# Peptides against a protein of PDB entry 3B8E, part 41

Target 1, 230 residues: chain A of PDB entry 3B8E
Amino acid sequence: PFLIFIIANIPLPLGTVTILCIDLGTDMVPAISLAYEQAESDIMKRQPRNPKTDKLVNEQLISMAYGQIGMIQALGGFFTYFVILAENGFLPIHLLGLRVNWDDRWINDVEDSYGQQWTYEQRKIVEFTCHTPFFVTIVVVQWADLVICKTRRNSVFQQGMKNKILIFGLFEETALAAFLSYCPGMGVALRMYPLKPTWWFCAFPYSLLIFVYDEVRKLIIRRRPGGWVE

## One batch from the design tools (peptide; made by RFdiffusion4, then SolubleMPNN)

Design b1_p11_8_s2 (from b1_p11_8, 10 letters changed)
Fold by OpenDDE base, seed 3:
Structure b1_p11_8_s2 (fold): chain B 230 residues (1-230), chain A 11 residues (1-11)
Amino acid sequence: as target 1 above (230 residues)
Amino acid sequence: KEAEERARKLL
């Protein structure tokens, strides 16, 4: 999110404090929970890893985690961001380069895509209104990410949901997201304004897409071991 | 307040 904010010079889609809440709050327990995941049923059929040649984290794992899944997460968040801003009169094309004028406190006549003028205060309300849905979108997408990270080759349906710590992590991140979204004072403290419950569902297509994508990927890997999809 | 209400109506 922050890279696109810099490159495109768009209004800030997600606050820095909110990003810290994701990195330290929502992601930490889920990440730790993966250490308690049961081994895949076929792991003992594989040759032992050669510690000299085989890294624990390979380029493939990095590409999946940061390249593919990270991009889909960002796309989900930005989709929600662009929908909210478009509903408030700011079309995506109009947001390009707008940051400089958007963040200027002395400019109180920034026009939207329909010629409506927005004061600095009004613009900041809309910006902070985007932070909560963007955050919630990331959390909902992280549900799928966490679930797909349980296995490398086996389907989640083959592995099952036996890791109670992972299940707890999913509830914890969701509870934290709800707390940050609805607790009084979060608008002042975190620039996260309350969200309508309907916006939680905006991310579900992306979460489903990630899940389906990974299950298809794993299916291909199982059918064609040693292929380029690994 | 109106922008917040609009944002709340749209959200």
Scores: peptide ipSAE 0.021, ipTM 0.515, DockQ to the pose 0.023; fails the geometry check
Fold by OpenDDE base, seed 2:
Structure b1_p11_8_s2 (fold): chain B 230 residues (1-230), chain A 11 residues (1-11)
Amino acid sequence: as target 1 above (230 residues)
Amino acid sequence: KEAEERARKLL
């Protein structure tokens, strides 16, 4: 998010404090929950593979998978950001290079894509309105990530939702997202304005995409052990 | 995690 903010010179899509809340709140507890996930029943039954060759390949594949998932997460966040700004008159193309004028408190006549002028206060309201749904989008996409990452080879349908700690992590992450989105004073403290419940659904296509992607990946690994996807 | 963190930082 922050690099795109710098490179594209767009209005800030996600506040620094909100990023810290993601890193410390929404990532840490799920990661701990995954550490307590039950080992795949097939991994524990397999003879140890050659630790030199098979670890490096597996680490690269995990890194690539997490990198791709992270990219999909961010695309989801930016999609939500662009939709909100577009609904408020700022088309994605118009946002390019707009940051300098957007952040200038002395410019009170910044035009949107339709020629409507926006005061500094109005611009900051719409900006801070984007922070919460961006955050929530990340959380909703992380549900899919957390669910799929509990296994490397087995389908979610085969492994099931047996880990109570994983389930707790999902609820904790969701509760934190709800707290930050709806608790009084979060708009002042974190610059996260309250989110309309409908915006939670904007992330669902991306969560589904991640889920389908990983299930297909796992299916290929199961059908072609030792293939280039493994 | 590091690749995800890098991807998140890039984003």
Scores: peptide ipSAE 0.000, ipTM 0.258, DockQ to the pose 0.034; fails the geometry check
Fold by OpenDDE base, seed 1:
Structure b1_p11_8_s2 (fold): chain B 230 residues (1-230), chain A 11 residues (1-11)
Amino acid sequence: as target 1 above (230 residues)
Amino acid sequence: KEAEERARKLL
């Protein structure tokens, strides 16, 4: 998100406080919860890894976590961001290069895609209105990420949802997202303005996409062991 | 690889 903000010179899609809430609030408990996940039903049927050759984190896992899944997460957030700004009159093409004028407090006549003038305060309200649903989008996508990380090869339907700590993590991150989204004063304190409940559903296609993608990946691994997808 | 580089640019 922040790299696109710099490169495209668009209004800030995700605030620093929101990033900290993701990293410290929504990611830690889920990540710890995975340490308590039940072993895959077939784990003891696998040969032990070679400690000299088999890295715990291989390039394929890095590619999946920080490449493909990370791309889907970022796209989900940006989709939400662009939809909100478009609903407020700022089409995606118009946002390119707009940051300089957007962030200038002395410019109070920034035009949207329809020629409507926006004051600095109005622009900041719509920007901060984007921060919250971007955050919520990440949380909803993280539900899928957490669930898919339960297993390497087995389907989630085969492994089941028996980790109570993981379930607690899902509730915790959701509760935190709801708190930050709807608690009075969060707009002033954290620049996280309240969002319409419908914005929670905007992330669901991306969450589903990640889930389906990983289930297909795992299915391919089960059918073709040692393939490029493993 | 190109998709990964694009993904890293989006993050």
Scores: peptide ipSAE 0.000, ipTM 0.227, DockQ to the pose 0.022
Fold by OpenDDE base, seed 5:
Structure b1_p11_8_s2 (fold): chain B 230 residues (1-230), chain A 11 residues (1-11)
Amino acid sequence: as target 1 above (230 residues)
Amino acid sequence: KEAEERARKLL
């Protein structure tokens, strides 16, 4: 999010406070829960890791976690951001380079894609209105990310949902996201304005995409051991 | 409060 904000000079899609809420709030319990996941049923059929040559965190794992899954997660957030701004008169093309004028307090006549003028106050309201749905989109996508991280090779349907701490983590992150989104005063304290409940569903296609992508990946690995997808 | 009410109308 922050890199695209700098490169494209768009209005801030995700605030620093919302990033902190993700990194310190919603992600912590889910990440810890993975330490309690049961070993995969086929673990004894795999060759032992060589501790001298094989890194615990390999390039493939980094590419999967931060490259592929992270990109789908970011796309989900940006989709929600662009939809909200488009519904308020700011088409995606018009947002490119708009940040300078958007953030200027003295400019009260910034035009949208339809020629409507926006005051600084109105612009900041719509910007902060985007932060909460972007945050919620990340949390909804994290449901799929956490579930796919249960296994490296086996399907989630083979492993099952037996990790009670992981299930608790999914409820905790969702409850925290709802609290931060809807608790009175969060708009003042965190600049997180409340969102309509319908915006929670905007992320579901991306969550499903991550889940399907990983299940297909794991299926390919099971059918073709030692392939480039492993 | 007024900003929150405006935000709810914009969504």
Scores: peptide ipSAE 0.021, ipTM 0.617, DockQ to the pose 0.026

Design b1_p11_8_s3 (from b1_p11_8, 10 letters changed)
Fold by OpenDDE base, seed 3:
Structure b1_p11_8_s3 (fold): chain B 230 residues (1-230), chain A 11 residues (1-11)
Amino acid sequence: as target 1 above (230 residues)
Amino acid sequence: DEALKRALQLL
């Protein structure tokens, strides 16, 4: 999110407080829950990791986590962001380079794509209106990410959903996301304005895409052991 | 606050 904010000079898509709510709020319990996941059924058929040669975090894991899944998460969030701004008169092309004027409190006549002028306060309301749906989009995409992280090679359908702590984590992150989105005073405290319930569904296609993508990847790995996809 | 916001968004 922030890299695109810098490179494209667009209005801030995700607030820092919302990022902190993801990193410290919604992502911690799910991440801890993975420590309680059962070993994959084939783990005893794998050679022990050599601590001297085999890194815990290898290039394949980094590529999957940051290069593939992280990019799909970012695309989901940005899709929601661009839809909200477009519904408020700011088309994606018009957002390029707009940040400088958008963040200037002395400019009260920033034009949208239709020639409507926006005051600084109105622009900040729209910006903060984007933060909550972007946050919720990330949480919904994290459901799929957490579920796919249960296994490296086996399908989730082979592993099953037996980890009660992981299931609790999914409910906890969802409940926390709902609390942060709808609790009175969160707009003032966190700059997270309440969102229409329909915005929760905007991320579902991306969550499904992540799940299908990873299941296909795992299927390829199972059918072609030692391939470049592993 | 905005600088911290920017730094945290890089994460």
Scores: peptide ipSAE 0.014, ipTM 0.476, DockQ to the pose 0.026; fails the geometry check
Fold by OpenDDE base, seed 4:
Structure b1_p11_8_s3 (fold): chain B 230 residues (1-230), chain A 11 residues (1-11)
Amino acid sequence: as target 1 above (230 residues)
Amino acid sequence: DEALKRALQLL
């Protein structure tokens, strides 16, 4: 998100405070919960990892986490961002290069895609209005991420949802997201303005896409062990 | 409060 903000010079899609709330707030308990996941049913049929050659965090894991899943998450967040800005008169093409004028407090006549002029205060309201739905979008896609991380090879349907700490983590991150989004004073304290409940559903297609993508990947791994998809 | 109301209206 922040890289695209710099490269494309678009209005800030996700605030630094909201990023910290994701990394330290919503993701912490879910990530810890994975340590309590039950071993996959076939774990004893696999050769033990060679501690001298096989890294716990390998290039494949980095590629999956950052190169694939993380990119789908970013796309989900940016989709929500672009939809909100488009609904407020700023089409995606008009946002390119707009950052300089957007962030200038002395420019009070920034035009949207329809020729409507926006004051600095109005622009910042819209920007901060994007931060909360972007944050919530990330939380919603993280539901899928957490669930797919339960297993390396088995389907989630084969593994089941038996990890009570993981289930607690899903509720905790959702409750925290709701708290940060709707608690009085969060708009002032965190610049997280409340969102309509409908924005929670904006990420659902991406969450489903992540889930389906990983289940298909795992299915391919099960059918063709040692393939390039592993 | 007014910024919040405006934000809710813009959403």
Scores: peptide ipSAE 0.014, ipTM 0.456, DockQ to the pose 0.027
Fold by OpenDDE base, seed 2:
Structure b1_p11_8_s3 (fold): chain B 230 residues (1-230), chain A 11 residues (1-11)
Amino acid sequence: as target 1 above (230 residues)
Amino acid sequence: DEALKRALQLL
């Protein structure tokens, strides 16, 4: 998100405080829960990792985690961001390069895509209105991300949802996201304005996409062991 | 590095 903010010079899609709430708040318990996951049923049939040649984090894992899943997560967040701004008169193309004027307190006549002028205060309200739905979008896609991280090769349907700590983590992150989104004073404290409940559903297609993508990947690995997808 | 990469993914 911040890379696109810098490169495209768009209004800030996700605030620093909201990023911290993801990394230190909603993502912490779910991440810890993976340490309690049961071993895959075939783990004892695999050769031990050679610690001298085999990296714990290999290029394939980095590509999957950062290159594929992370990009789908970012796309989900940006989709929500662009929809909100478009509903407020700012089409995606019009946002390119707009940051300089958007963040200038002395410019009170920034035009939207329809020629409506926006004051600095109005623009900042819209910006902060984007932060909460973007945050919630990340939480919703993290549901899928956490579930797919349970296994490397086996389907989640084969592994099952027996990890009670992971299930607790899913509820905790959702409850925390709801708290941060709707608790009075969060707009002042975190610059997170309340969102309409309908915005929670905006991320569901992306969450489903992540899940389906990884299940297909795992299916390919099971059918073709030793492939580049592993 | 992973935290930074995750931060950069969130960025």
Scores: peptide ipSAE 0.015, ipTM 0.444, DockQ to the pose 0.036; fails the geometry check
Fold by OpenDDE base, seed 1:
Structure b1_p11_8_s3 (fold): chain B 230 residues (1-230), chain A 11 residues (1-11)
Amino acid sequence: as target 1 above (230 residues)
Amino acid sequence: DEALKRALQLL
């Protein structure tokens, strides 16, 4: 998010506090829950890795986590961000380079894509209105990310949802996201303004995309062992 | 506020 904020000079898509809420709040319990995941049914049929040569975290895993899944997550967040700003009169093209004027408290006549002037206060309200849905979008895509992380090779449909701690993690992160989004005073404390319930659904296509993408990846790995997709 | 914004933007 921040790289695009710098490169494109757009208004801040995701607040700093919201990032901390993701990293320290929503993602911790889900991540810990993976330690309790049942072993894949075929794990004993696989050769053991060589601890001296085979990295636990390899380039393929980094590419998958940061390059593929992370990009889909970022796209989901940015989609939500652009939709909210577009609904408030700021089309994506108009946001390019707008940051400097957007963040200037002395400029109270920043025009939207329709020629409406926005005060600094109004702009900050809409910015902070974007932060919460972006955060929620990340949580919703993390559902898929957590579920796909249950297995490396087997389908989630083969593995099932037997990990009760993982299920608890999904509820916990969702409940925390709802709490941070809707609890009175969060707008003042965290600059997280309440979001319309419809914004939760904006992430669903991306969550589904992550899930389908990984299931297809795993299917390819199962059919063609030793491919570049592994 | 700006420093916190900058620090957490790096995340």
Scores: peptide ipSAE 0.014, ipTM 0.451, DockQ to the pose 0.024

Design b1_p11_8_s4 (from b1_p11_8, 10 letters changed)
Fold by OpenDDE base, seed 1:
Structure b1_p11_8_s4 (fold): chain B 230 residues (1-230), chain A 11 residues (1-11)
Amino acid sequence: as target 1 above (230 residues)
Amino acid sequence: DEAEKRALELL
């Protein structure tokens, strides 16, 4: 998010405090929960990893996690951001280069895509209104990320949802997201304004995309072991 | 307050 903010000079899509809430609040419990995941049914049929040659985390896993899944996750957040700004009169093309004027408190006549003038205060409210849905989008996408991380090769349908700690993690991150989104004073404390419940659904296509993508990936791995998709 | 209301209405 922050790289695109700099490169495209768009209004800040996600606040630093909100990022900390993701990294420390929503990600930790789910990540720990994976330590309690049941072994895949076929794990004992696999050759043991050579600890001298085979890295636990390889370039393929990094590419998958950061390059593919992380990109889809970021796209989900940005989609939500662009939808909110477009609904407020700021089309995506109009946001390019707007940051300098957007962040200037002395400019109170920033025009949207329809010629409506926006005061600094109005712009900041819209910006902070984007932070919460972006955050929620990340959490909703993380549901899929966590679920797909349960297995390396087996389908989630084969593995099932037996890990109660993982289920608890999903509820915890969701409850935290709801708390941060709807608790009074979060707008002042965290610059996170309340969002309409409908914004939770904006992330669902991306969560589904990640889930389907990973299931297809795993299916390919099962059918063609040793492929570039592993 | 009015700007906040408008932002909430646009949401």
Scores: peptide ipSAE 0.020, ipTM 0.578, DockQ to the pose 0.023; fails the geometry check
Fold by OpenDDE base, seed 3:
Structure b1_p11_8_s4 (fold): chain B 230 residues (1-230), chain A 11 residues (1-11)
Amino acid sequence: as target 1 above (230 residues)
Amino acid sequence: DEAEKRALELL
Protein backbone atom coordinates (compact mmCIF):
# COMPACT_ATOMS: atom_id res chain seq x y z
CA PRO B 1 0.00 0.00 0.00
CA PHE B 2 2.58 2.60 1.05
CA LEU B 3 4.87 1.85 -1.92
CA ILE B 4 2.03 2.47 -4.41
CA PHE B 5 1.11 5.62 -2.48
CA ILE B 6 4.67 6.92 -3.08
CA ILE B 7 5.12 5.67 -6.68
CA ALA B 8 1.68 6.65 -8.03
CA ASN B 9 1.30 9.76 -5.81
CA ILE B 10 -2.27 8.75 -4.94
CA PRO B 11 -4.19 9.75 -1.77
CA LEU B 12 -3.10 7.64 1.21
CA PRO B 13 -4.95 4.30 0.88
CA LEU B 14 -4.07 2.99 4.34
CA GLY B 15 -3.09 5.20 7.26
CA THR B 16 0.13 4.67 9.22
CA VAL B 17 -1.82 4.03 12.43
CA THR B 18 -4.01 1.52 10.59
CA ILE B 19 -0.88 -0.27 9.35
CA LEU B 20 0.34 -0.45 12.95
CA CYS B 21 -3.02 -1.94 13.96
CA ILE B 22 -2.47 -4.69 11.35
CA ASP B 23 1.17 -5.35 12.26
CA LEU B 24 0.76 -5.19 16.05
CA GLY B 25 -2.93 -5.97 16.55
CA THR B 26 -4.37 -8.35 13.99
CA ASP B 27 -1.18 -10.20 12.92
CA MET B 28 0.60 -10.97 16.21
CA VAL B 29 -1.76 -13.51 17.80
CA PRO B 30 -2.33 -15.37 14.51
CA ALA B 31 1.43 -15.49 13.83
CA ILE B 32 2.17 -16.79 17.35
CA SER B 33 -0.60 -19.38 16.94
CA LEU B 34 1.31 -21.01 14.05
CA ALA B 35 4.03 -22.02 16.53
CA TYR B 36 1.42 -24.30 18.16
CA GLU B 37 0.30 -25.94 14.91
CA GLN B 38 0.51 -29.73 14.81
CA ALA B 39 3.16 -31.28 12.62
CA GLU B 40 2.03 -32.41 9.19
CA SER B 41 1.16 -36.13 9.08
CA ASP B 42 3.95 -36.81 6.56
CA ILE B 43 6.73 -34.84 8.33
CA MET B 44 8.40 -38.03 9.61
CA LYS B 45 8.54 -39.32 6.00
CA ARG B 46 10.64 -36.31 4.95
CA GLN B 47 14.39 -36.36 5.27
CA PRO B 48 15.81 -34.09 7.96
CA ARG B 49 16.70 -30.63 6.72
CA ASN B 50 20.40 -30.19 6.12
CA PRO B 51 21.18 -27.07 8.22
CA LYS B 52 24.23 -26.29 6.03
CA THR B 53 22.44 -26.29 2.64
CA ASP B 54 18.73 -25.90 3.37
CA LYS B 55 17.62 -22.46 4.53
CA LEU B 56 14.60 -22.15 6.85
CA VAL B 57 13.34 -19.42 4.51
CA ASN B 58 13.97 -20.26 0.86
CA GLU B 59 13.27 -18.28 -2.32
CA GLN B 60 10.08 -20.27 -2.92
CA LEU B 61 8.70 -19.39 0.52
CA ILE B 62 9.60 -15.71 0.03
CA SER B 63 8.01 -15.75 -3.45
CA MET B 64 4.83 -17.30 -2.05
CA ALA B 65 4.55 -15.07 1.04
CA TYR B 66 5.59 -11.70 -0.40
CA GLY B 67 5.29 -12.13 -4.16
CA GLN B 68 1.97 -13.99 -4.41
CA ILE B 69 -0.10 -13.82 -1.21
CA GLY B 70 1.06 -10.32 -0.25
CA MET B 71 0.24 -9.05 -3.76
CA ILE B 72 -3.26 -10.57 -3.63
CA GLN B 73 -3.81 -8.90 -0.22
CA ALA B 74 -2.67 -5.57 -1.64
CA LEU B 75 -4.90 -6.00 -4.72
CA GLY B 76 -7.90 -6.71 -2.48
CA GLY B 77 -7.25 -3.61 -0.39
CA PHE B 78 -6.67 -1.40 -3.44
CA PHE B 79 -9.82 -2.72 -5.11
CA THR B 80 -11.83 -1.60 -2.06
CA TYR B 81 -9.97 1.74 -2.02
CA PHE B 82 -10.63 2.44 -5.72
CA VAL B 83 -14.31 1.46 -5.42
CA ILE B 84 -14.86 3.86 -2.50
CA LEU B 85 -13.06 6.72 -4.23
CA ALA B 86 -14.88 6.07 -7.52
CA GLU B 87 -18.23 6.12 -5.68
CA ASN B 88 -17.17 9.51 -4.28
CA GLY B 89 -16.35 10.86 -7.76
CA PHE B 90 -12.61 10.06 -7.98
CA LEU B 91 -11.90 7.60 -10.80
CA PRO B 92 -8.61 5.61 -10.52
CA ILE B 93 -6.91 7.48 -13.38
CA HIS B 94 -7.71 10.84 -11.75
CA LEU B 95 -5.98 9.76 -8.51
CA LEU B 96 -2.58 9.48 -10.23
CA GLY B 97 -0.46 12.43 -9.13
CA LEU B 98 -3.31 13.89 -7.04
CA ARG B 99 -1.57 13.37 -3.64
CA VAL B 100 0.24 16.73 -3.59
CA ASN B 101 -2.95 18.73 -4.05
CA TRP B 102 -4.98 16.26 -1.95
CA ASP B 103 -2.75 16.71 1.11
CA ASP B 104 -2.50 20.51 0.74
CA ARG B 105 -4.80 22.06 3.35
CA TRP B 106 -4.72 25.42 1.55
CA ILE B 107 -6.27 23.98 -1.63
CA ASN B 108 -10.03 23.75 -1.07
CA ASP B 109 -11.11 23.36 -4.71
CA VAL B 110 -9.61 20.01 -5.76
CA GLU B 111 -11.82 18.71 -8.56
CA ASP B 112 -13.02 15.14 -8.84
CA SER B 113 -13.51 13.28 -12.14
CA TYR B 114 -16.88 15.02 -12.61
CA GLY B 115 -15.71 18.58 -11.89
CA GLN B 116 -17.05 18.70 -8.32
CA GLN B 117 -14.81 20.71 -5.98
CA TRP B 118 -13.70 19.16 -2.70
CA THR B 119 -12.51 21.05 0.37
CA TYR B 120 -9.54 19.76 2.35
CA GLU B 121 -11.88 18.56 5.11
CA GLN B 122 -14.14 16.70 2.68
CA ARG B 123 -11.10 15.04 1.05
CA LYS B 124 -9.77 13.92 4.43
CA ILE B 125 -13.15 12.46 5.37
CA VAL B 126 -13.24 10.35 2.20
CA GLU B 127 -9.57 9.34 2.70
CA PHE B 128 -10.25 8.20 6.28
CA THR B 129 -13.41 6.49 5.05
CA CYS B 130 -11.13 4.39 2.80
CA HIS B 131 -8.80 3.38 5.67
CA THR B 132 -11.32 1.23 7.56
CA PRO B 133 -12.57 -0.85 4.58
CA PHE B 134 -8.96 -1.31 3.40
CA PHE B 135 -8.02 -2.52 6.89
CA VAL B 136 -11.02 -4.86 7.09
CA THR B 137 -10.18 -6.20 3.62
CA ILE B 138 -6.67 -7.06 4.82
CA VAL B 139 -8.04 -8.81 7.93
CA VAL B 140 -10.53 -10.86 5.89
CA VAL B 141 -7.74 -11.87 3.47
CA GLN B 142 -5.51 -12.71 6.47
CA TRP B 143 -8.07 -15.35 7.52
CA ALA B 144 -7.27 -17.29 4.37
CA ASP B 145 -3.54 -16.58 4.67
CA LEU B 146 -3.42 -17.89 8.24
CA VAL B 147 -5.38 -21.02 7.34
CA ILE B 148 -3.17 -21.84 4.33
CA CYS B 149 -0.01 -21.27 6.42
CA LYS B 150 -0.99 -24.20 8.69
CA THR B 151 0.66 -26.60 6.24
CA ARG B 152 3.30 -26.56 3.51
CA ARG B 153 2.19 -29.67 1.62
CA ASN B 154 -0.92 -31.22 3.16
CA SER B 155 -4.38 -29.85 2.42
CA VAL B 156 -6.09 -27.92 5.22
CA PHE B 157 -8.77 -30.61 5.00
CA GLN B 158 -6.13 -33.26 5.78
CA GLN B 159 -4.57 -31.24 8.60
CA GLY B 160 -7.88 -30.08 10.09
CA MET B 161 -8.60 -27.14 12.42
CA LYS B 162 -7.36 -28.64 15.71
CA ASN B 163 -5.16 -25.73 16.79
CA LYS B 164 -7.35 -23.94 19.35
CA ILE B 165 -4.87 -21.05 19.59
CA LEU B 166 -5.15 -20.45 15.83
CA ILE B 167 -8.96 -20.52 16.05
CA PHE B 168 -8.74 -18.06 18.94
CA GLY B 169 -6.42 -15.86 16.81
CA LEU B 170 -9.01 -15.76 13.99
CA PHE B 171 -11.70 -14.65 16.44
CA GLU B 172 -9.36 -12.16 18.14
CA GLU B 173 -8.30 -10.44 14.90
CA THR B 174 -11.95 -10.30 13.75
CA ALA B 175 -13.13 -8.90 17.09
CA LEU B 176 -10.31 -6.35 17.07
CA ALA B 177 -11.18 -5.35 13.49
CA ALA B 178 -14.83 -4.90 14.48
CA PHE B 179 -13.82 -2.90 17.58
CA LEU B 180 -11.50 -0.60 15.60
CA SER B 181 -14.16 -0.17 12.88
CA TYR B 182 -17.21 0.57 15.06
CA CYS B 183 -16.06 1.81 18.48
CA PRO B 184 -16.92 5.49 19.02
CA GLY B 185 -13.90 7.80 18.85
CA MET B 186 -11.86 5.62 16.44
CA GLY B 187 -12.30 8.24 13.72
CA VAL B 188 -10.45 10.75 15.91
CA ALA B 189 -7.97 8.34 17.51
CA LEU B 190 -7.04 6.16 14.51
CA ARG B 191 -8.50 8.04 11.50
CA MET B 192 -10.77 5.04 10.95
CA TYR B 193 -14.37 5.94 10.21
CA PRO B 194 -17.17 3.37 10.56
CA LEU B 195 -18.05 1.22 7.55
CA LYS B 196 -21.24 -0.48 6.42
CA PRO B 197 -21.26 -4.20 7.27
CA THR B 198 -21.52 -4.99 3.53
CA TRP B 199 -17.85 -3.95 3.05
CA TRP B 200 -16.75 -7.01 5.05
CA PHE B 201 -18.00 -9.18 2.19
CA CYS B 202 -16.01 -7.32 -0.51
CA ALA B 203 -12.83 -9.18 0.54
CA PHE B 204 -14.39 -12.68 0.53
CA PRO B 205 -13.67 -13.35 -3.18
CA TYR B 206 -9.97 -12.58 -2.54
CA SER B 207 -9.86 -14.83 0.53
CA LEU B 208 -11.49 -17.61 -1.48
CA LEU B 209 -9.02 -17.01 -4.35
CA ILE B 210 -6.03 -17.33 -1.97
CA PHE B 211 -7.48 -20.47 -0.40
CA VAL B 212 -8.23 -22.14 -3.76
CA TYR B 213 -4.84 -21.08 -5.16
CA ASP B 214 -2.95 -22.57 -2.22
CA GLU B 215 -4.99 -25.80 -2.20
CA VAL B 216 -4.28 -26.21 -5.93
CA ARG B 217 -0.58 -25.48 -5.30
CA LYS B 218 -0.46 -28.06 -2.50
CA LEU B 219 -2.29 -30.57 -4.69
CA ILE B 220 0.33 -30.09 -7.44
CA ILE B 221 3.14 -30.56 -4.88
CA ARG B 222 1.53 -33.79 -3.63
CA ARG B 223 1.11 -35.14 -7.17
CA ARG B 224 4.54 -33.99 -8.43
CA PRO B 225 7.03 -34.08 -5.53
CA GLY B 226 10.27 -32.17 -6.19
CA GLY B 227 8.68 -29.80 -8.71
CA TRP B 228 9.46 -26.08 -8.98
CA VAL B 229 6.18 -25.27 -7.15
CA GLU B 230 7.38 -26.77 -3.84
CA ASP A 1 -20.55 15.89 9.52
CA GLU A 2 -22.60 16.07 6.33
CA ALA A 3 -19.59 14.98 4.28
CA GLU A 4 -19.02 12.14 6.75
CA LYS A 5 -22.69 11.16 6.40
CA ARG A 6 -22.39 11.25 2.61
CA ALA A 7 -19.21 9.18 2.73
CA LEU A 8 -20.99 6.68 5.01
CA GLU A 9 -24.01 6.67 2.68
CA LEU A 10 -21.71 5.89 -0.24
CA LEU A 11 -20.13 3.12 1.71
Scores: peptide ipSAE 0.021, ipTM 0.554, DockQ to the pose 0.023
Fold by OpenDDE base, seed 4:
Structure b1_p11_8_s4 (fold): chain B 230 residues (1-230), chain A 11 residues (1-11)
Amino acid sequence: as target 1 above (230 residues)
Amino acid sequence: DEAEKRALELL
């Protein structure tokens, strides 16, 4: 998100404080919960990891986490961002290069895609209006990410949702997201304006996409062990 | 509060 903000010179899609709330607030408990996940049913049938050659974190895991899932997550957030801005008159193409004028306090006549002029205050309201839905979109996508991370090979349906700490983590991150989104004063403190409940559903297609993608990946791994998809 | 209300109206 922040790299695209710099490269494309678009209005800031997600605030730095909001990013910290994701990394430290919403992600920490869910990530810790994975340490308490039950072993996969087939773990005892697998050859033990060679401590000298097999890293716990390998290139495949990094590629999956950052290269695939992280990209889908970013796409989900940006989709929400672009939808909100488009609904407010700023089409995605018009946002390219707009950051300089957007962030200038002295420019009060920034035009949208329809020729409507926006004051600095109005622009900042729209920007901060994007932060909360972008954040919530990430949290909703993280539900899928957390669930798919339960297993390496087994389907989530085969493994089940038996980890109570993971379930607690899902509720905790959701409750935190709701708190940050709707608690009075969060707009001032975190620049997170409240959102309509309908925006929570904007991320659901992406969460479903991640879930389906990973289930298909795991299915391929189960059918063709030692394939390039592992 | 007014900024938050406007943000909610714009959503």
Scores: peptide ipSAE 0.017, ipTM 0.580, DockQ to the pose 0.028
Fold by OpenDDE base, seed 2:
Structure b1_p11_8_s4 (fold): chain B 230 residues (1-230), chain A 11 residues (1-11)
Amino acid sequence: as target 1 above (230 residues)
Amino acid sequence: DEAEKRALELL
């Protein structure tokens, strides 16, 4: 999110404080929960890892975690951001380069895509209104990310949801997201305004996409062991 | 307040 903010010079899609809430708040318990995941049923049929040549985290795992899944996650957040801004008169193409004027307190006549002028206060309300749905979108996408991280090769349907700590993590991150979204004072403290419950559903297609993508990947690995997809 | 209300109505 922050890289696109700099490169495209768009209004800030997600505040730094909200990013910290993701990294330290919503992700911590779920990430720890993976340490308690049961071994895959076929792990004893695999060759032992060579500690000198085989890293625990290889380039393929990095590519999946930070490349593919991270990109889908970011796309989900940006989709929500662009929908909100478009509904408020700012089409995605109009946002390019707009940040300089958007953040200037002395410019009270910033035009939207329809020629409507927006005061600084109005613009900042719209900006902060984007933060909460973006954050919630990330959390909803993280549900799928956490679930797919349970296994490298086996389907989630084969592995099952036996890790009670992981299940607890999913509830915890959801409860935290609801708290940060709806607790009084969060608009002042975190620049997160309340969102309608309907915005939670905007992320579901992306969560489903991640889930389907990973299940297909795992299916390919099972059919072609030792392939580049592992 | 009206802008906030409108933004919240759109959301």
Scores: peptide ipSAE 0.022, ipTM 0.572, DockQ to the pose 0.023

